# Ledger of designs, part 66: peptides against a protein of PDB entry 6RO1

Target 1, 216 residues: chain A of PDB entry 6RO1
Amino acid sequence: LGKEIEEYIHKPKYCLPFLQPGRLVKVKNEGDDFGWGVVVNFSKKSNVKPNSGELDPLYVVEVLLRCSKESLKNSATEAAKPAKPDEKGEMQVVPVLVHLLSAISSVRLYIPKDLRPVDNRQSVLKSIQEVQKRFPDGIPLLDPIDDMGIQDQGLKKVIQKVEAFEHRMYSHPLHNDPNLETVYTLCEKKAQIAIDIKSAKRELKKARTVLQMDEL

## One batch from the design tools (peptide; made by RFdiffusion4, then SolubleMPNN)

Design b2_p16_3_s4 (from b2_p16_3, 11 letters changed)
Fold by OpenDDE base, seed 3:
Structure b2_p16_3_s4 (fold): chain B 216 residues (1-216), chain A 16 residues (1-16)
Amino acid sequence: as target 1 above (216 residues)
Amino acid sequence: PVLGSYEINREPLVLP
């Protein structure tokens, strides 16, 4: 289910409008989880499929990622590696294929104009860490339907299955463990708060659209 | 400012 949603979100036709400079994104390459990084820019590359001769454009996003210092020494010949959990690491601008974006945040940061100085790149890490402190339950995601405007019926069915699964988990606790009931009650409250935030965002968007139409 | 109202088209977050 979560992976099925990811397969929609990382498609260029859906995510490109949201890859503005300063957008928070998660990057994962196979076993390498870089966690949260910040979009710097993206580019379209011409690619030709060898078997069909069809133009299949590749999209490369430049992302500020926390990299291991070891991987930086070989950055001309080797792929960047994520910083170890115990390592400070260094923020680097890494070219990333758009399909390696595992999540896109609603959060967008201001970034320094010049990212060549290490101190400017490390300031962005401090900003990411400050966002993480403000969102102890995790950095807020873009809604695939409400924010990203994805109309795909397959995605709608996946989301309905997630919602129905969550509802069944909360309504039918597998065990009468009082600790599980407490976790379920907290998860139900969190889900309700998420729905209320989503509804409040929709109403705020409607109200702002109405205000913008009244100012036109 | 409601923490959830980061509209996609809003200005970037100013962190203090």
Scores: peptide ipSAE 0.023, ipTM 0.608, DockQ to the pose 0.057
Fold by OpenDDE base, seed 2:
Structure b2_p16_3_s4 (fold): chain B 216 residues (1-216), chain A 16 residues (1-16)
Amino acid sequence: as target 1 above (216 residues)
Amino acid sequence: PVLGSYEINREPLVLP
């Protein structure tokens, strides 16, 4: 289900309008999970499929990713590798094929204009970590229908199945679990925390808009 | 803009 949604979101026709500089995105390449990175830029490369002569445009997004220090030493010859969990890593601008984007956030960071200095790149990592602390349930995603405008009936059916599965998973075990009140109170607390986080984020957005207007 | 500031942006870029 989540992977089926990903197959729609990473399509250039849907995601390109949202790949603005500072957009938070997740990058995954096979077994390598880079986690959350920041869009720097994107480019369209004309590729001609050798067998069909058809112009298949490749879209490359430059993403600031947390890379292992080992991969940075070999960066001229080897693909970038994600930082190990226990490693600090280093933020590096990595060219990524758009289909490797596993998620797109509604969050857009303000990024330094010059990302050549290591300190400027590492400041962005601190910003990502601060955002993650503000979103304990995870960094908010763009809605594929409401935000991204995806009208595909296949996606709508996937989302309906997810919602129906979640509804069944919450409705059927709850009827037979004597801890129903505890799970319901936890789900209500989680839903209320999600609403309170959404409300607090709206208030923080208003307060920041006011503070940004007072600092001009 | 202060480094580490963020916005919630749900608007598409109008690609030229």
Scores: peptide ipSAE 0.408, ipTM 0.861, DockQ to the pose 0.646
Fold by OpenDDE base, seed 4:
Structure b2_p16_3_s4 (fold): chain B 216 residues (1-216), chain A 16 residues (1-16)
Amino acid sequence: as target 1 above (216 residues)
Amino acid sequence: PVLGSYEINREPLVLP
């Protein structure tokens, strides 16, 4: 359910108007969760689909993310990695494909004009941490319908299912059903299976693209 | 590198 909403929100046609400098966004790349970062800018890149010659524009958002110091050493050749739970990390401007945005906040921060100094980048981390303190239940999200204006009937049906599920979950005094752990575990397993299917489809796409490159 | 660029670097990025 939350992932089904994510699949709408991260679409360029919906999220681009909200990718203003200072917008809080969550970034997730496969297993790497960067948590909350701040949009610096975005750019449209022209791309051509290899098989159709159709223009498929790619959108790259520069996001200030908390990265591991180890990943910064090879920043020219290797993808950034999130800071470990036990490390401070360092805030870095990371170019991110827009489809890796897992959430978009209603919160927008002021950012320093110059993000080259480490202190300016780390000041933004302090600002994110201050927002997190102000929102103990989590940083507020943009509403996909009311804030983002998404009119997609598929999304509306997903939201209605989420609300109906939440209502059922809260309306049942689940305090004593030993099946609740089973339902949570089944929901987590279903979410994990959906991740694994998405991962397997990506690996299959990767394998097909490699095969197409070896046939050229 | 761009996060998620492993999918991109296989497609010719025409930088405008």
Scores: peptide ipSAE 0.020, ipTM 0.604, DockQ to the pose 0.025
Fold by OpenDDE base, seed 1:
Structure b2_p16_3_s4 (fold): chain B 216 residues (1-216), chain A 16 residues (1-16)
Amino acid sequence: as target 1 above (216 residues)
Amino acid sequence: PVLGSYEINREPLVLP
């Protein structure tokens, strides 16, 4: 279910309108989880499919990501690696294929105009960490239907199944089946994350109104 | 504390 939604949202036809500078995105490359980063820009590259000769445009997004110090030394020859848990790491602008975006947030950050200074890049990490503190249950996601306008019937069926499962789970008292509890706890965590995303979006809209009132 | 200025923005850009 979650992975099936990701297969829709990372498609260029759906996500490109939302890849504005400062957009929070989650980047994952196979086993390498970079976590949350910030969009700097994106570019369309002409590509030709090797087997059909058809034009298959590649979309590359430049994302400010927390990278390991080792990946910085080899940045000309090796792919960027995520910072280890025990490392501070360094924020770097990394070219990323759009299909590696595992999540897109409704949140946009203001970013420095010049990201060449390390201090400017690290200031963005502090801003991401502040957003994470404000959303303990997770950074709010774009809604694939309401926000991204995805009309795909396959996605609508997946979402309806999730909502129907969530509704049944809240309507039935917890049956003490430990195998149901594991699937239910994963779905409750996901449902709670979705509810907390909706509530947190409302609170952030209210908090922006309050912060604009405290700056007046 | 400079609260990292953030906004919820859902307005789509025009596709290039």
Scores: peptide ipSAE 0.019, ipTM 0.541, DockQ to the pose 0.452

Design b2_p16_4_s1 (from b2_p16_4, 8 letters changed)
Fold by OpenDDE base, seed 1:
Structure b2_p16_4_s1 (fold): chain B 216 residues (1-216), chain A 16 residues (1-16)
Amino acid sequence: as target 1 above (216 residues)
Amino acid sequence: SMEEKKRELIEEALKE
């Protein structure tokens, strides 16, 4: 459901008005999760579709992201990689296609005017970390309906499903049960056992099929 | 924590 929401919010039609300098955004590229970064600027580039000759505008946002030092040494040939959990990393301005934004925050930070000095870039990381400390439940997101003004009925249905799910979860009698962790652990074990049974049944079916072929 | 597991479940439910 959240992934379906992402498919709406990362569209230039909806997100461009909110990509002001200092906006917190989350960047994900395939398996690389950069986490939260800060918008520096964005640009519209004209692109021509190779097959149709039609103008397809590309939107590139420059985002200050925490990158691995290894990726920076090879930056001429390799794409930036996120910092490893145990790595300090370095904040770098990375050009990102707008569709790679996985989340947009309601929070905006003040950024230094000159981001060329390492100390200025690292000061922004400290600011992000301070925001994360203030929001232990996660950095607040822009509301796609109320803040971003998205009128798509598909999105409204997704949000309604999320709200209904949350309501059921919070209204469940076990929600405040001190044994909830035990119940969840048992449910996870039960689910894993069900997967294992299904796998074992598949293997048994394959083994029987092989035995039948050997008897032919 | 229960809150972390709840977040993980919400995040997983949000991935579907």
Scores: peptide ipSAE 0.000, ipTM 0.271, DockQ to the pose 0.021; fails the geometry check
Fold by OpenDDE base, seed 5:
Structure b2_p16_4_s1 (fold): chain B 216 residues (1-216), chain A 16 residues (1-16)
Amino acid sequence: as target 1 above (216 residues)
Amino acid sequence: SMEEKKRELIEEALKE
């Protein structure tokens, strides 16, 4: 459901008005999760689809992202990689296609006017970390309906399902149970066992299928 | 924390 919401919010027609300098955004590119970064600038590039000749505008947002130092050494030839959790990393301005934005925050930060100095870029990381400390439950997101003004009925249905799920979770009798941690641990173990059983059954089915092919 | 686990559960549920 969250992924379905992301498919709406990262569309240029919805998110572009909110990509102002200082806006917090999450960037994810396939397996590379950069986490929270800060919008620096936005540009529209004209692109022509090679096969159709149709004008397909590309939207690029420059985002300050925490990158690994190793990836920066090869920055001329390779894409930046996210910093490892235990790595200090370095804040870099990375050009990002708008569809790679996984989340947009309601929070806007003040950013230095000159981001060429390393210290100015690192100060933005400190600001992000301060915001994260202020929001222990996570950095607040833009509301796709109330803040972004998305009127799509498909999105409204997705949101209703999310809200219904959240309501069920918060209204569950175990929610206020003092033994909730123990119950969750047991539920997690049960879920893992169910996954293992399903995996074992799939392997058994594959093995049987191979044996049947050898008999042919 | 219990809140972190709850967040993880919400995030997993949001992925479905």
Scores: peptide ipSAE 0.000, ipTM 0.267, DockQ to the pose 0.021
Fold by OpenDDE base, seed 2:
Structure b2_p16_4_s1 (fold): chain B 216 residues (1-216), chain A 16 residues (1-16)
Amino acid sequence: as target 1 above (216 residues)
Amino acid sequence: SMEEKKRELIEEALKE
């Protein structure tokens, strides 16, 4: 279900309006998980579909990602590789195809205007790490419906299935309770309240994170 | 913790 959601979110028609400089995004390329990076900019490239000759625009987003130092030595010929977990790594601006964005955060960071100095790039890593510390449950995602405005019925069904599954998981300990429907309605309300509290806590943390980032 | 296991289960369920 998360992969199905990803298939909607990474589509240019949905995600492009949210790829502003400073937006936190997660990048994954096959087996390479770069984790969270920061959007620097995006560009539209003309691409011609080899089979149809039709113009299919290719969207490339430049993302500041934590890369292995080993991959950077050969960066002239090889694609950047993610830093190992125990490696400090180095933040590099990497051109990424938009479909490789596995997640888009509601969080935007201030980024240095000049990313040429290593210290400026590494300062962004510190900012990402600070955000991660503030969100122990994971960096908050854009809501595909409320934030991104995706109207696709397929996505709505996926979200409903996720919500229903979460609801069933929360209700499963109570499935042996004969008051299941009332507890289900209360658990739906509580799950909705928990979602609303989680949303409100996310909004409050967003507001605090933005306020604290203005002080840093 | 039970919450971590629940998150892992949700993450696994979200991978499907």
Scores: peptide ipSAE 0.000, ipTM 0.299, DockQ to the pose 0.017; fails the geometry check
Fold by OpenDDE base, seed 3:
Structure b2_p16_4_s1 (fold): chain B 216 residues (1-216), chain A 16 residues (1-16)
Amino acid sequence: as target 1 above (216 residues)
Amino acid sequence: SMEEKKRELIEEALKE
């Protein structure tokens, strides 16, 4: 359900009005999670779809992100990579396709006017860290309906399902169970076992199919 | 925190 919400919020028609300089955004590119960064600016690029001749506008947002030092060396040829957990990294302005924004915060930061100096970029990291300290439960998100004004009925249905799920979770008799942690651990183990069984059944089916092909 | 775990579970349920 959260992924379904993300599919709405990262659409340019919804998120562009909120991509002002200083806006906190979360950036994820496939396996690369950059975490929270800060919007510097955005631009509209025209891309020609090879098949339709129609120009679909691509939107690129420049985001100040914590990048690995290794990615800085290869910046001319390779995409930026996120800093490793144990790495200090360096804040860099990275061009990001708008659809790679996984979250948009209600928080906006003041950013230095000149981000060319390393110290100015690193100061923004300190500001992000300060915000994270102020919000131990996570940086606050824009509400897709109330803040972003998304009127899509599909999203409303998703949110209703989320709210219903939350209500069921909080009203569940196990919610106040002193053994709740143990129950959750057991449920997770059971879910993992179910996944493993499904995987094993698929492998067995594949193996049988291969054996049948070898017998033909 | 129990609340954090609940939030994680909600987030996981939201990922489905």
Scores: peptide ipSAE 0.000, ipTM 0.269, DockQ to the pose 0.021; fails the geometry check

Design b2_p16_4_s2 (from b2_p16_4, 5 letters changed)
Fold by OpenDDE base, seed 5:
Structure b2_p16_4_s2 (fold): chain B 216 residues (1-216), chain A 16 residues (1-16)
Amino acid sequence: as target 1 above (216 residues)
Amino acid sequence: SEEEEKKKLIEEALKE
């Protein structure tokens, strides 16, 4: 269900209006999870699909991501790799295909005008970490319907299924089956993330005012 | 302006 939502939100027609500088986005490339980064800008690139000869527009978003220092040495030829959990890493502006955005936050950070200095890039990491501290249950997501205005009936059905599932999970005291705990921990993490996104959206309205106020 | 260019990109993406 989360993947189904992702298939909608990463479409340019839905996400581009929300890819303003400073927007928090989650980036995932194949097996590499970069986690949360910050949008710097986006651009349109023409790509010739080898099979159709048609120029399909590809959108590339430049995202400030925490990258492994090891991957930076080969940056000319190899894609950036995410920092290891135990690694400090380095914040780098990485060009990312828009379909690799797995999530879009309601949070928008202030970013330095010049991201060439390492210190300026690392300051953004501190800001991300501060947001993460304020949202222990997860960084608030844009609501695909209420915030992003997606009218797709497929998505509405997915959301209804999620809501119905959440409602059933809360209404059925399926407390006792230990095998459900593993699926429940993932679904409760998602549902609690959704509820915590709703509460965190309210607190984010407050905390966005606070982060904007603390940055003011 | 860069902002106008981004607006155009958004408008183009909304047409697709």
Scores: peptide ipSAE 0.209, ipTM 0.834, DockQ to the pose 0.799
Fold by OpenDDE base, seed 4:
Structure b2_p16_4_s2 (fold): chain B 216 residues (1-216), chain A 16 residues (1-16)
Amino acid sequence: as target 1 above (216 residues)
Amino acid sequence: SEEEEKKKLIEEALKE
C-alpha cells in the first residue's frame, strides 16, 4: 500500500506543483536511501525513448541531499551516495529523477539563495534536523487527496483499505492473533503511510507555513 | 521569468 501510494505521488502530474524551493522530499535510489532533502529546483529534459522514438519528457529535480564525502571525491559522473548513519556527510545539490521521490512533506524550509558555500548548504541540514526533532513520529507528509488533489479512484481505495485496517487494528486487541506478525510487516508499510498521512494531517495545520530558521 | 517557466512546465505536465 505504501508503494502504491508512492506510485501516485511521484508522478509529475501530481508532484510538480509541490516541488517549490525549500520543500522537504525523501529520495531513494536503487536501495540507497538519502532520507530527507530539500528541493532546490526542477527542470524538464527531453528524452527520446530508444525503442519507440517517442519523446518522453524526463523531469529532474535538484535536491539538496546529505551525501557521503567518499562519493564526492569520485568524478562528477558517478552517482552520489548517501551519508553513512554515523557520518556527518556533506549537503550537495543532486539532480534526481522525479520518480525517485519516495515522499513529499508538507514542510517547506527557507533555504539560502546562494548554495555554493558549504556553510550555507550545511545550514539546511541543521534545519532538517530541527524539523525531525519537532516531529519525532516522522516528518509530516502531504496528503495525496486533500493536499495534492489526487482524484484517482485506485488511490482512494488504497487509502480506504489502510484506514479500515488501522481502525480494526486499534479496535481489536490484536494481541491474540499470532498471524498478525506476517500481516503486520506488509500492513505496517501500508499502515505507516496511512499513519504518516494521518500524522501529517494533524501536523499540517501547524506546518503550512514556511519554516524560517528563526521559527525552527 | 524563471517562475513563469516553471508554471508552464507544471501546466504541460498536467496535460500529460
Scores: peptide ipSAE 0.200, ipTM 0.831, DockQ to the pose 0.754
Fold by OpenDDE base, seed 1:
Structure b2_p16_4_s2 (fold): chain B 216 residues (1-216), chain A 16 residues (1-16)
Amino acid sequence: as target 1 above (216 residues)
Amino acid sequence: SEEEEKKKLIEEALKE
């Protein structure tokens, strides 16, 4: 279900309006998870579809990512690799195809005007780490419906299924106590409270995101 | 401007 949501949010028609400089995004390329990075800019490239000969627009986003130092020593033509858990790595501006964005945050950071100095790039990593410390349950995401304005009925059905599944997961571990009606009402209240807590956490995360943008 | 160019790219992507 999370992958189904990803198939919507990485489409250029939905995500491009939110790819402003400083936006936090998560990048994944095949088996390589770069984690959270920061958008620098995006561009349009023309590609010719091999089967139709038609021009298909490719969107490339430059993202500041934590990369392995070993991958940087090899040829400028090799794809960057994510930093290993045991290494510091180095923040690099990496051109990424837009469909490799696995998540988009509501958080937008200030970035230095000149990212050529290593110290300026490394300062952005410190800012990402500070955001992660402030959000122990994870960096807040853009809501695909409320924030991104996606009207697709398929996505709405996926979200409804996720909410229904989360509701069932919270209802099942409670033992077969014979007072089914009270447990069902408590489970519905707990599920509604969980939805309300998730909504309130989203609102609190939005409010904290606005406050953190003012404090950063 | 660079900002106008990005707005144009967004508008083009929204038409597709």
Scores: peptide ipSAE 0.199, ipTM 0.829, DockQ to the pose 0.794
Fold by OpenDDE base, seed 3:
Structure b2_p16_4_s2 (fold): chain B 216 residues (1-216), chain A 16 residues (1-16)
Amino acid sequence: as target 1 above (216 residues)
Amino acid sequence: SEEEEKKKLIEEALKE
């Protein structure tokens, strides 16, 4: 269900209005999880569909991401890799296809005008870390319905299912089962996005307050 | 302007 919601939010028709410079976004490319980064800009590119010969519009978002230093040594043609957990890494502006955005935050940061200096890029990492510190339960997400204005009935049905699932999870007698860790983990995976949405709604006021802080 | 171009891109995406 979480993946189903993600399939809606990363569609250009829904997410592009929210990809302003400074917007926090989470980037995942296959097995590579970059975590939270900051939108720099986006552009439209045309790709030829191999089967139709028609040009399909692709949207590319330049995102400031924490990358492995090893990936920086690779040719300009190679994809950047995320920093390892034990690695400091380096913030780099990475072109990312819009469908690789796994989450969009309600938080929008101020970013330096010139991101060419390493220190300016690294300062953004400090800002992200400060936001993460302020939100120990996770960086607040945009609500797909209330914030992003998605009116798709399919999404509404998915959300309703998630909410119903969450309700059952918390009301079910198994919630008191000591063997629940596995069940809970599974339930968390399925309900996590709904939890995140609810958390985002609750933290929306806090997020707005953070945006007003000069420290960010 | 860059802002106008981005606005146009958004408008185009909303038509899809």
Scores: peptide ipSAE 0.212, ipTM 0.834, DockQ to the pose 0.767

Design b2_p16_4_s3 (from b2_p16_4 with E1K R6K E7K A16E)
Fold by OpenDDE base, seed 3:
Structure b2_p16_4_s3 (fold): chain B 216 residues (1-216), chain A 16 residues (1-16)
Amino acid sequence: as target 1 above (216 residues)
Amino acid sequence: KEEEEKKKLIEEAKKE
């Protein structure tokens, strides 16, 4: 169900209006999880479909991502790799296909105008880390319906199924299985996290631009 | 100009 929601939000027709400079996004490329990065810009590239000769528009977003220093040495020919968990890494502007965005945050950061200096790029990492500290249950996501305005009936059905599943998980008298307390505690934590995310989203909607993190 | 180009790209993407 989470993956089904991702299939909607990463479509250009839905996400492009929200890819402003400073927007927090998650990037995943196959087995590589870059985690949270910051949007710098987006562009349209025309690609010729090999079978039809038709131009298929590809949208590319430039995202400031924490990359492995090893991957930077071959940057001319090889795709950037995410920093290892034990590695500091380096923030790099990486061109990413828009469909590789796994999540879009309601949070928008201020970014330096010049990202050529390493120190300016690394300052953005500090800002991301500060946001993560403020949201221990996870960085707030855009709501696909309420924030992104997606009217697709397929998505509405997915959301209804999620809500119905959550409601059924709460209403099913699985009261007798001792393993249910862990599932219920996880579901209550997830529901509380969802409520806290919804509340944090509402507060962040009121605080449109986290220009200075000191005001949250 | 860049903002206008982005607005155009957004409107084009909505038609896809």
Scores: peptide ipSAE 0.359, ipTM 0.888, DockQ to the pose 0.776
Fold by OpenDDE base, seed 5:
Structure b2_p16_4_s3 (fold): chain B 216 residues (1-216), chain A 16 residues (1-16)
Amino acid sequence: as target 1 above (216 residues)
Amino acid sequence: KEEEEKKKLIEEAKKE
């Protein structure tokens, strides 16, 4: 169900108004979980779909993310990798496709005007960590309906299911309905497969776009 | 200028 919500919130139509500088966002790229980062800016890139000649606009958000230092040594063409849990890492401005935003926070941080100095970037990490300390149950999310104004009936149905599920879980703590876990796992798997298919298609497009950007 | 460009992008994205 959370993943189904992600499929709505990461759409440019819905998320772009909330991608202001300093907005906390969570970034995931397949197996790479960057966790929470901070929006720097966003831009529109026109990609020509190779097969249709249609310009499919790709939105790219520059996000300040905690990256592995090892990944930074690899050529500018290699995708940044998240810092290891035991690694301090380094905050880097990473161009991220908007659909890789897994969550958008209600929290907006102040960011330095100049992010070129390492110290300025690392100061933002300290700010993120401070926010995380203030919210032990997790960084607050934007409400997709109330905050983001998403009117999609599919999302409303998902939210209603989540609320009904939560209400049932809280109202009947003893009804570990083993079927609910199975349905949840199946729904998560289906949602993950759908995300993975979409991600794979987008990565194929991104790989083609990166190749095209290297040719430009 | 940059803010106006972002506003335009937001409006364009809403039409998609």
Scores: peptide ipSAE 0.374, ipTM 0.890, DockQ to the pose 0.730
Fold by OpenDDE base, seed 4:
Structure b2_p16_4_s3 (fold): chain B 216 residues (1-216), chain A 16 residues (1-16)
Amino acid sequence: as target 1 above (216 residues)
Amino acid sequence: KEEEEKKKLIEEAKKE
């Protein structure tokens, strides 16, 4: 069922409006799970289908992904590989086909204007990790109907099946914690409060640094 | 200019 939803979401017709710079997206490529990355840009490339000569438009999204350092040595010839769980990895801008997006988040981050410096790219990883810490149950997803506006009846049927299944699972008396939906809204509020606290702490630190500069 | 170009690409993709 999740895969069926992905088949709609990764279509350019639906996802391109949401591929703004800073959007969190999940990238998977043939067994390689890059996890969550950040959209930098997207472009349209003309591809000539070898068998038909027809121009098939390919949409490519540049995504900041955590890559293994080993894969970067051969980056000119080899596809980037995801960082190992035990590896720090390095954030790289990787061009990916739009259909390789397995998920799109409601979260949009601020990214540095210049991504050439390694430190600027690594700062984005810190931001992703901070979002992940705020959402222990997972980074929030765009709703395909409510947020993305997908009107396809096939998708609606899939969602209805998921909801019916979830309703049956939650109707079992042991899982009556009604707080899961409120936890998402509370997690969003808590995430916003945590952003506000961190911004306030940064402002306090800036104010303290300015006060320390005035005392020097 | 880049934002306008992206808007055009989005509108083109919606027609496909």
Scores: peptide ipSAE 0.376, ipTM 0.893, DockQ to the pose 0.632
Fold by OpenDDE base, seed 1:
Structure b2_p16_4_s3 (fold): chain B 216 residues (1-216), chain A 16 residues (1-16)
Amino acid sequence: as target 1 above (216 residues)
Amino acid sequence: KEEEEKKKLIEEAKKE
């Protein structure tokens, strides 16, 4: 279900309006999870499809990502790699194809105008970490229907199924079966995380949350 | 100018 939603969200026709500078986005490339980064800019590149000669527009988003220092030492031809869990890493502006965005947050950060200095890039990492501390259940996501305005019936059906499942999980007081408690506690934690994300989204929608991290 | 170009790109992407 989460993957099905992702297939809609990463489409340029839906996500481009939300790729403003400072927007928090999650980036995944194959087996590499960069986690949360910050949008710097986006652009359109014309690519010629090798098989059809048709111009396929490729949208590229520049995202400030926490990268491994080892990957930066290797030539400009190697794809940036995410920082290892125990590594400090370095924040780098990485060009990413828009379809590699696995999530888009409702949160938008202030970013320095000049990202050439390492200290300015690392300050953004501190800001991301502060946001993560404020949202222990996860950084709030944009709602694909209410925030992004996606009208696709397939997506609406997926969301309705998720909501119906969540409602059934909460409405069935299977509180009395000790064997179901473990599965339900895991499902309730997952559903509570989803509700907390929805509530955090509503609060962030009311607050045109340019999180000026300097005021927090 | 950059904002106008981005608005155009957004409008083009909506037509695709």
Scores: peptide ipSAE 0.370, ipTM 0.893, DockQ to the pose 0.789

